# Designs tried in a protein design run: peptides against a protein of PDB entry 4ASU. Part 41

Target 1, 270 residues: chain A of PDB entry 4ASU
Amino acid sequence: ATLKDITRRLKSIKNIQKITKSMKMVAAAKYARAERELKPARVYGVGSLALYEKADIKTPEDKKKHLIIGVSSDRGLCGAIHSSVAKQMKSEAANLAAAGKEVKIIGVGDKIRSILHRTHSDQFLVTFKEVGRRPPTFGDASVIALELLNSGYEFDEGSIIFNRFRSVISYKTEEKPIFSLDTISSAESMSIYDDIDADVLRNYQEYSLANIIYYSLKESTTSEQSARMTAMDNASKNASEMIDKLTLTFNRTRQAVITKELIEIISGAA
Target 2, 83 residues: chain B of PDB entry 4ASU
Amino acid sequence: FTFASPTQVFFNSANVRQVDVPTQTGAFGILAAHVPTLQVLRPGLVVVHAEDGTTSKYFVSSGSVTVNADSSVQLLAEEAVTL

## One batch from the design tools (peptide; made by RFdiffusion4, then SolubleMPNN)

Design b1_p10_8_s2 (from b1_p10_8, 6 letters changed)
Fold by OpenDDE base, seed 1:
Structure b1_p10_8_s2 (fold): chain B 270 residues (1-270), chain C 83 residues (1-83), chain A 10 residues (1-10)
Amino acid sequence: as target 1 above (270 residues)
Amino acid sequence: as target 2 above (83 residues)
Amino acid sequence: DILKEIEKQL
């Protein structure tokens, strides 16, 4: 490589390092906000899941329609956030198919579609875009829930897959169940809940779905911002190391060029 | 007893004596060992009676309330404010 | 990997 080539590469990497440092700071600010907003969201979301855990709602084996909702975002540069969700979605879809279930997929965030489109395009019902630019609101979750309920796909059971936040350095991809209105209403365990009006149950289910989606979005967002912060930090460090290596190469190459020029002058070959 | 909105937690696994909730079917009081039920909230007043005799009032917009067989209660409001 | 991706975006 010529001195010019090395210099150009050094300049490029230095610029990248500036960008990664800036992105780290932005991610850190978003993470701090997301973590604060996750605290109440977790209580709220876990509260919504309590019914399903306590009622032990089971879907009969003869019911074959299963919905998988994968939750991520539209934005990259966040490590394994998207691939982790997609991997679990693939595994779940394969297991369900092997069990003779019909599987449909919803992607929250465009990155899910980007990863799964080639292999699972026929299973996708819808992909929600414009996820991750702003912190998710309950309104956003309600829109997703409404679109799902109005999609015309009559699922029996489903799974929502998302990254649960643990710490700044740790997240875990998890699955939570979702159930159709019919599955809930027909569950034997629901018999203990007296005087449930059908309209009440329908409205309750709409809230429940929105609540769970909201929770998943908040967990996902916090995990993503944390992962992005870490990824940008690692990128900045890698850039620094590369700058050091290239600087050494530049110095060596410069010395070689000077030596060559001196030899050419002395030899009269100039 | 858990009472939360998407943005705020008012009670988290607390023990309370009674919770009065506004539902679409009417307002009712949730006492200890209340039968399991599911209800949808209407805009109105939530009154929480603590074991120590203190009473707290809240205004809620919409949401749900769940009473489980284990006597746990989840009150989940879309919006809630302390009065 | 991340640096390569950023380079593609710049």
Scores: peptide ipSAE 0.051, ipTM 0.923, DockQ to the pose 0.953
Fold by OpenDDE base, seed 5:
Structure b1_p10_8_s2 (fold): chain B 270 residues (1-270), chain C 83 residues (1-83), chain A 10 residues (1-10)
Amino acid sequence: as target 1 above (270 residues)
Amino acid sequence: as target 2 above (83 residues)
Amino acid sequence: DILKEIEKQL
C-alpha cells in the first residue's frame, strides 16, 4: 500500500470512529430513558398477562389458526436484536406448521419483514413501519392492536415474540401468548369469572392486546438501545485498534520511502 | 393488588382492604375474596383503602380491572393521576 | 461487520 492509500484509509476509519462514538452517546441517552420508562411498563404489561397465567387459558388442539407477532424496530446497528426475534419466529412458525397449524405473521418494525420476506412473504399479514424513531407510546400500541383486530384474520391463538431486557449487557428473546376473543370466551377456565358481558369482554381483550404490545415494545426498545450502545462501543474500539495498526504501518512505509529515495540519490539514479 | 398506568405504578402486589373502581356497568368495591371478574374502566374515581386505614384517590381515564380466583387484582388504567 | 455497514452509509 502506498502512503496515499494508508492515509486515505486512516482518514476513513477516523471518520467512522467519530460516527460510532456519537451513535454510542445517542444510544446511551436513549437507553437511560428507555430503562426508566420500562419499569412501570413492565408492571403494567406483566399485570395484563396475569389473567392468562392465572386462568391457564388453553386453546383447543383442533384449532388451527395461529398468529405470530414479531416485535423489533426499523433501525439497524444493534447487534443481534432483529435476527434473534426473526430466528425465534422462524422456529415457532416451523413448529406450528409441522403440527398442522395455519400460521400468519405480523411484523412490528420493518427489520422483521426485511429478514423474513423471502422465506415467509406469503404468511405476512401486515408490517408496521416507523417503529423505533421515538419511544413507543401506549397510543402506538393501541393503533397496532386495533389494526390487528380489524385485519379480518380470525386467529385462535397467537404468540408475541420480543426481546426482554435483562441488563445493559443481556436480553432474552421471549414469547408470550395472545388469545382471540373467541378463545377467551370459550375457555373452561374462564367459567369461574362472573357473568362477563360480551361487549365488556371484547373491550377488555382490546385493552389486553394493546397492553401486551406496549409492554413488548418497551422491552424491545430498552434491549435495542442497550445492544446498540454496546455495538457502537465495540465498533469504536475496533476502529481505534485499526487506527493504531495503520499508523504504525504508515510510519514504517514512510521510512521505507525515504530510504529508497536516499538510495536513488546516492546511486545517481535521481 | 396492582394498580398501574403505562407510565406510572401506584401499587405493586400490595395488600389492600378495598378498592372502589368505576366500571362501565357501574362502580363497585373489590373486597378480599371477591368473586373473579373482568371489567372495563370508565372515566372516574378509584379509591384505594389500605389496611392501615389510609385512603387514596385517583382519577382514571379508561382501562381494565381483573379480579382473579386467588384474590389478586390488576387495575390497569390507560391514564391515571393521584388526587 | 458494523464498520462495513457504516461505510456503506457514508
Scores: peptide ipSAE 0.048, ipTM 0.930, DockQ to the pose 0.957
Fold by OpenDDE base, seed 4:
Structure b1_p10_8_s2 (fold): chain B 270 residues (1-270), chain C 83 residues (1-83), chain A 10 residues (1-10)
Amino acid sequence: as target 1 above (270 residues)
Amino acid sequence: as target 2 above (83 residues)
Amino acid sequence: DILKEIEKQL
């Protein structure tokens, strides 16, 4: 490599390092906010899931329609955040298909579609874009819930797959159940609940779905920002190491050039 | 008893004597060992009666309330404010 | 993709 080539590479990597450092700081700020906002959201979301856990709602085997909701975002540079969700979605879809279920997919965030488009394009109902630029709100979750309910796909049960935040260095891809109104209304375990008006149950289920989606978005966002912060830190460190290596190469090459020039001068070679 | 909005937690697995909730079908009181039920909140007042005899009032916009067989209660409001 | 760009420079 010529001195010019090394210099060009050094400049490029230094610029990248500046970008990654800046992105790290932005991700850190977003993470701090997301983590604060996750605390109440987790209580809220876990509270919404309590019914399904306690009622032990079972979907009959003869019911074949399953919906998978993958929750991530539109934005990359966050390590394995998107690939982890997509991997679990793919695994779940394969398992359900092997069990004779019909599987449809909803992607929250464009990255899900980007990863699964080639292999699962025919299973996608809808992809929600513009996810990840701003913190998710309950309104956003409600829009997604409403769109799902109005999609015309009459699923029996479903799975919402998202990254649960554990710590700044750890997340876990998890699955939570979603159930159709019909599945809940027909579940034997629901018999212990007092006679619930059908309209009440419908409205309840709408809230439940929105609540779960909101929770998943908050978990996903916190996990994503943390992972992005880590990814940008790692990228900055890797860039630093590369700069050091290239600087050494530059110095060696410069010395060699100088030596060559001196030899040419001494030898009288024009 | 858990009472939360998407942005705020008021009670988290707390023991309370009674919770009065506004529902679309009317207000009802959740006492100890209340029968399991699902309800949807209407805009109105939530009154929490603590074991120590204190009462707290909240205004809620909408949401859901779940009473489970194990006497656990989840009051999940879209918006809630302390009064 | 910044990471890909870094990888290309490696």
Scores: peptide ipSAE 0.047, ipTM 0.928, DockQ to the pose 0.293
Fold by OpenDDE base, seed 2:
Order: C-alpha cells, then structure tokens, then sequence
Structure b1_p10_8_s2 (fold): chain B 270 residues (1-270), chain C 83 residues (1-83), chain A 10 residues (1-10)
C-alpha cells in the first residue's frame, strides 16, 4: 500500500471512530432513560402475567392455532438484538409445526420481517414499522393490541418473544404466553373465578394483551439501547487498535520510501 | 398487593388490610382472603388501608384488578394519581 | 462486523 492509501484508510477509520463514539453517547442517554422507564413497566408487566402463572392456564391439545409475536425495532447497530429474537421465533415456529400446530407471525419492528421474510413470508400477518425512534408508550402498545385483536386471526394461544433486560452487559431472549379469550374462559383452572361476566373477561383480556406488549416493548428497548452502547464502545476500541496498527505501518512505509530514495540518489550519482 | 400504572409503582408485593376499588360492576372492598375474581376498573377512587391504620387515596382512569387464590392482588391502572 | 456496517452506511 502507498503512503497515500494508508493515509486515506486512516482518515476513514478516524471518521468512523468519531461516529461510533457519538453513537455510544446517544445510546447511553437513551439507555439511561429506558432503564428508568423500565422499572415501573416491569412491575406493571410482571403483575399482568401473574394470573397466567398462578392459574396455570393450559391450552387443549386439540387447539391448533398459535400466534408468535416477535418484539424488536427498526434500528440496526445493536449487536444480536434482532437475530436473537428471530432465532427464538424460528425455533418456536418449528417446534409448533412439528406438533401439528398452525403458526402465524406478527413482527413488532421492521427488522423481524427483514430477517424472516424469505423463510416465513406466508406465516406473517402484519409487521409494525416505525418502532424504536421514540420510547414506546402504553398508547403504542394499545394500538398494537387492538390491531392484533382486530386482525381476524382467531388464535387459541400465542407466544410473545422479546429480549429481557438483565444488565448493561446482558439481556436474555424470553417467551411469555398470550391466550385467547376462549382459552381463558374454558380453562379448568379458571373455575375458581366462576362469577366473572363475559364482558368483563373480554375487557380484562384486552388490557392483559396491551400490558404484556407494553412490558415487552420496554424490556426490548432497554436491552437494545444497552446493546447498542456496548456495540459502539467495542467498535470504537476496535477502531482505535486499527488506527494504531495503521500508524505503525505508515511509519514503516515512510521509512522504506526514504531509504529507497536515498539508494536511488546514491546509485544515480554513481 | 401490587398497585401500578405503566409509569409509576404505588405498591409492590405489599401487605395491606383492605383495598377499595371502583369497578364497572360496582365498587367493592378487597379484604384478606377475598374470593378470587377478575374485574375491570372504571374511573374513580382507590382507597388503600394499610395494616398500621393509614389510608391512602388514589384516582384511577381505567385498568384491571386481579384477586388470586393465594390472596395476591394486582391492581393495574392505565393512569393513576395520588390524592 | 459493526465497522463494516457503518462503512456501508457512510
């Protein structure tokens, strides 16, 4: 490589490092906000799942319609955030298909569709775009829940797949159950709740779905911003190491050019 | 007893004496060992009676309340404010 | 490689 080529590459990597450092700072600010907003959202979301855990709601084996909701975003440069969700969705879809279930998919965030469109296009019901530019609100979750309920797909049970935040350096892809109104109303374990009005149960289920979607969005957002911050930090470090290596190469190449020029002068004077 | 909105936690796995809730089917009090039930909240007042005799009042917009067989209660409001 | 992805976007 010529000195000019090395200089051009150094300039490019230095510019990339500036971008990654800036993106790290932006991700850090968004992470700090997301983590603060996740604290109450987690209590709220875990509270909404308490019924399903305590009642041990089971779907009869003869019920075949299963819905998978994958939760991520539209934005890249966040490590394995999207691929982890997509991998879990693929695994779940394959397991359900092997069990003779009909599987439909909803993607929250365009990245889910981007990863799965080729292999699972026929299973997609809808993809929600414009996810991840702003923090998710309960209103956003309610819109998603309403659109799902109005989609015309009468699922028996489902799975919502998202990244649960553990720490600034760790997230885990998890699955939580969603149940249809019919599945809840027919569950044997719900017999202790016999005096529940059908309209009350329907409204309760609408809240439950919105609640779990909201919770999943908050966990996903926090995980994503944390992962992006880490990814940008790693990219900045890698860029720094590459700059150091290229600087050494530049210095060596410069010395070699000078030596060659001196030899040419000596040989031409001879 | 857990009482939260999407943005605020008021109680997290707390022990309380009684919670009065406004539901679409009517207002009722949740006591210790209340029968399991699911209800939907209407706009109104929530009153929490602590074991020490203190009373806290809240206004809620909507949401759900769950009373489980193990006496755990989840009060989940879309919006809630302390009064 | 995150750097490669950024380079594609630049």
Amino acid sequence: as target 1 above (270 residues)
Amino acid sequence: as target 2 above (83 residues)
Amino acid sequence: DILKEIEKQL
Scores: peptide ipSAE 0.044, ipTM 0.927, DockQ to the pose 0.939

Design b1_p10_8_s3 (from b1_p10_8, 5 letters changed)
Fold by OpenDDE base, seed 2:
Structure b1_p10_8_s3 (fold): chain B 270 residues (1-270), chain C 83 residues (1-83), chain A 10 residues (1-10)
Amino acid sequence: as target 1 above (270 residues)
Amino acid sequence: as target 2 above (83 residues)
Amino acid sequence: DILKEIEEKL
């Protein structure tokens, strides 16, 4: 490589390092906000799942329609956030298909469709775009829940797959159950709730779906911003190391050029 | 007893004496060992009676309330404010 | 490689 080539590459990497440092700071600010907003959202979301855990709701084996909701975003440069969700979705879809279930997929965030469109295009019901530019609100979750309920797909049970936030350096892809109104109303374990009006149960289920979607969005957002912050930090460090290596190469190449020029002068004077 | 909105936590796995809730089917009081039930909230007042005799009042917009067989209660409001 | 991804977007 010529001195000019090395200089050009150094300039490029230095510019990238500036970008990654800036993106790290932006991600850090968004992470701090997301983590604060996750605290109440987690209590709220875990509370919404308590019924399903306590009642141990089971779907009969003869019921075949299963819905998978994958939760991520539209935005890249966040490590394995999207691929982890997609991997879990693929695994779940394959397991359900092997069990003779019909599987349909909903993607929250365009990245889910981007990863799965080739292999699972026929299973997609809808993809929600414009996710991840702003923090998710309960209103956003309600819109998603309503659109799902109005999609015309009458699932028996489902799975919502998202990244649960553990720490600034760790998230875990998890699955939580979603149930249809019919599955809940027919569950034997729900017999202790016999005096529940059908309209009340329907409305309750609508809230439950919105609640779990909201919770999943908040966990996903916090995980994503944390992962992006870490990814940008790693990229900045890698860029720094590359700059150091290229600087050494530049210095060595410069010395070699000078030496060559001196030899040419000496040889030409001879 | 857990009482939260999407943006605020009021109670998290707390022990309380009684919770009065406004539901679409009517207002009722949740006591210790209340029968399991699911209800939907209407706009109105929530009153929490602590074991020490203190009473807290809240206004809620909508949401759900769950009373489980193990006496755990989840009050999940879409919006809630302290009064 | 995040650096490559950024380079492709630049």
Scores: peptide ipSAE 0.068, ipTM 0.931, DockQ to the pose 0.938
Fold by OpenDDE base, seed 1:
Structure b1_p10_8_s3 (fold): chain B 270 residues (1-270), chain C 83 residues (1-83), chain A 10 residues (1-10)
Amino acid sequence: as target 1 above (270 residues)
Amino acid sequence: as target 2 above (83 residues)
Amino acid sequence: DILKEIEEKL
């Protein structure tokens, strides 16, 4: 590589390092906000899941329609956030297919579609875009829930897959169940809940779905911002190391060029 | 007893004596060992009676309330404010 | 990996 080539590369990497440092700071600010907003969202979301855990709602084996909702975002540069969700979605889809279930997929965030489109395009019902630019609101979750309920796909049960936040350095991809209105209404365990009007149950289910989606979005967002912060920090460090290496190479190359020029002058070959 | 909105937690696994909730079918009180039920909230007043005799009032918009067989209660409002 | 991705976007 010529001195010019090395200099150009050094300049490029230095610029990248500035960008990654800036992105780290932005991610850190978004993470701090997301973590604060996750606290009440977790209580709210876990509260919504309590019914399903306590009622032990089971779907009969003869029911074959299963919905998988993968939750991530549209934005990259966040490590394994998207691939982790996609990997679990693939695994779940394969297991369900092997069990003779019909599987349909919903992607929350464009990155899910980007990863799974080639292998699972026929299973996708819808992909929700414009996720991750702003913190998710309950309104956003309600829109997703409404679109799902109005999609015309009559699933029996489903799974929502998302990254649950643990710490600034740790997240875990998890699955939570979702159930159709028919599955809930027909569950034997629901018999203990007296005087449930069908209209009440329908409205309850709409809220429940929105609540769970909202919760998943908040967990996902917090995990993503944390992962992005870490990824940008690592990128900045890697850039620094590369700058050091290239600087050494530059110095060595410069010395070699000077030596060559001196030899050419002395030899009269100029 | 858990009472939360998407943005705020009012009670988290607390023990309370009674919770009065506004539902679409009518307002009712949730006492200890209330039968399991599911209800949808209407805009109205929530009153929480603590074991120590203190009473707290809240205005809620929409949402749900769940009473489980284990006597746990989840009151989940879309919006809620302290009065 | 991330640096390469950023380089491709710049």
Scores: peptide ipSAE 0.110, ipTM 0.928, DockQ to the pose 0.949
Fold by OpenDDE base, seed 4:
Formats: C-alpha cells, sequence, structure tokens
Structure b1_p10_8_s3 (fold): chain B 270 residues (1-270), chain C 83 residues (1-83), chain A 10 residues (1-10)
C-alpha cells in the first residue's frame, strides 16, 4: 500500500469513528428515554397479557391459520436486534408449517421485510414502515392493531415476536400469543368469565391487541437503542485499533520511502 | 390490583378493598372475590378504595378491565389522571 | 462488521 492509500484509509476510518461516536451518544440518549418509558409500559403490557396467561387459551388443532408479528424497526446498526427477531420468526414459521398450519407474517419495521423477503415474501401480509425514528406511542400501536384487524386475514392464533429488554448489555427475543376474537370467544377456559357481550369482547380484544403491540414496541425500542449504543461503542473501539495499526504501517512505509529516496540520491540514480 | 396507563402506573399488584369502574354498560364495583369478567371502560371516574379506608379518584378516558378467577384485576386505561 | 456497513453507506 502506498502512503497515499494508507492516508486515504486513515482518513476514512477516522471519519467513521467520529460518526460512530456521535451515534453512540444519540443512542445513549434515546436509550435513557426508552428505558424510562418502558417501566410503565411493561406494567401495562404485562397486565394486558395476564388474561391469556391465566385463562390458558388453547387453539384447537383443526384451526390452521397462524399470524406472526415480528417487531423491530427500520434502522440498522444495532447488532443482532433485527436478525434475532427474524431468526425466531423463521423458526416459528417453519415449526408451524411442519404442523400443517398456514402462516402469515406482519413486519413491524422495514428490517423484517428486508431480511425475510427472499424466503417468506409470499407470507407477508403487510409491513409497517417508519418505525424507530421516534418513540412509539399508544396511537402507533393502535394503528397497527387496527390495520391487523382490518387486514381481512382471519387468523385463529398468532405470535408477536420482539426483543425484551433485560439490561443495557442484554435482551432476549421472546414470543407472546395473540388470539382472534373467535378463538377467545370459543375458548373453554373463558367459560369462567361472566357472560360477556359480544361487542364488549370485541372492543376488549382490540384494546388487548393494541396493548400488546405497544408493549412489544417499547421493549423492542429499549433493546434496540441499548444494542445500538453497544454496537457503536464497539465500532468506535475497532476503528481506534485500526487507526493505530494503520498509523504504524504509515510510519513504517514512510521510513521505507525516505530510505529509498536517500539510496537513490546516493546512488545517483536519476 | 394493577392500574396503569401506557405512560403511568397507579397501582402495581396492590391489595385494595374495592375498585369502582365506569364501563360502557354502567359503573360497577369490583370487590374481593368478584366473579371473573371482562369489561371495556368508558370515560369516567375510577374510585379505588384502599384497605386502610382511603379512597383515590381517577379520571380515565377508555380502556379495559379484567377480573380473573384468582381475584387479580387489571385496569388498563388509555389515559388516566389523578383527581 | 459495522465498520464495513458504515463504509458502504458513506
Amino acid sequence: as target 1 above (270 residues)
Amino acid sequence: as target 2 above (83 residues)
Amino acid sequence: DILKEIEEKL
């Protein structure tokens, strides 16, 4: 490599390091906010899931339509956040297909579609874009829930897959169940609940879906920002190491060039 | 008893004596060992009666309330404010 | 490799 080549590469990596450092700071700020907003959202979301856990809703085997909702974002540079969700979606889809289920997919965030498009394009119902630029709101979740309910796909059960936040250094991809109105209304375990008006149950289910989606978005966002912060830190460190290596190479190459020039001068070689 | 909005938690697994909730079909009181039920909230007043005899009032916009067989209650409001 | 990804986008 010529001195010019090394210098060009050094400049490039130094610029990248500046970008990654800046992105780290931005991610840190977003993470701090997301973590604060996750606290109530988790109570809210877990509260919404309590019914399904306690009622032990089972979907009959003869019901074959399954919906997978993958929750991530549009934004990259966050480590394995998107790939973890996509991997679990793919695994779940394969398992369900092997069980003779029909599987449809919804992607929350464009990255899900980007990863799964080649292999699962025919299974996608819809992809929600413009996810991750701003913190998710309950309104956003409600829009997604409404779109799902109005999609015309009459699923029996489903899975929402997202990254649950554990700590600044840890997240876990998890799955939570979603159920159709028909599945809830027909579940034997629901018999213990007092006679519920069909309209009430429908509205309840709409809230439940929105609640779960909201929760998943908050968990995903917190996990993503934390992972991005870590990824940008690692990138900055890697850039630093590369700069050091290239600087050493530059110095050695410079010395060699000087030595060559001196030899040429001494030898009289024009 | 859990009472939360997407942005605020009012009660988290607390023991309460009674919770009065506004539903689309009317207001009802959730007492100890209330029968399991699902309801949808209408805009209105939630009144929480604590075991110590204190009462707290809240205004809620909409949401859901779940009473489970184990007497756990989840009151999930889209928006809620303390009164 | 995040560095490569950034390099490709820059």
Scores: peptide ipSAE 0.097, ipTM 0.935, DockQ to the pose 0.933
Fold by OpenDDE base, seed 3:
Structure b1_p10_8_s3 (fold): chain B 270 residues (1-270), chain C 83 residues (1-83), chain A 10 residues (1-10)
Amino acid sequence: as target 1 above (270 residues)
Amino acid sequence: as target 2 above (83 residues)
Amino acid sequence: DILKEIEEKL
């Protein structure tokens, strides 16, 4: 590499390092906010899931339509956040297919589609884009829930897959069940619940879905911002190391050029 | 008893004497050992009666309430404010 | 490599 090439590369990496440092700070700020907002959201979301856990809602084996909702975002540079969700989606889809289930996929965030499009394009119902620019709101979750319910796909059971936040350095990809109105209405375990009006149950289910989606978005966002912060820190460190290496190479190359020029002068070789 | 909105937690697995909730089918009081039920909230007043006799009032916009067989209750409002 | 990814996006 010429001195010019090394200098150009050094400049590029230094610029990248500035960007990664800036992105780290932005991610840190977003993480701090997301973590604060996750606390009530977790109570809210876990509360919404309590029915399904307490009632032990089961989908009959003869029911074949399964919906997988993968939750991530549109934005990259956050380590394994998207790939972890996609990996679990693939695994779940394969397991369900092996069990003779029909599988359809919804992606929350464009990155899910980007990863799975080649292998699972035919299974995608819809991808929700414009995820991750702003903190998710309950309104956003409600829109997603409504669109899902109006999609015309009559699933029996589903799985929402997202990254649950553990700590600033740890997240876990998890799955929570979603059920159709018909599945809930027909579940034997629901018989203990007093005479529930069908309209009430429908509305309840709409809220439940929105609640679970909201919860998953909050967990995902917190995990993502934390992972991005870590990724940007690592990138900044890697850039620093590369700058050091290239600087050494530059110095060596400069010495070699000088030596060559001296030899050319001494030898009279032009 | 859990009472939360997406942005705020009011009660988390607390023991309360009674919770009065505004539902689409009518307001009802949830007491200990209430029969399991699912309801949807209408905009209105939630009143929480603590074991110590204190009463707290909240205004909720919409949401859901679940009474489980184990007497656990989840009151989940889209929006809620203390009064 | 995140650096490469950033470089490709810049």
Scores: peptide ipSAE 0.089, ipTM 0.933, DockQ to the pose 0.923

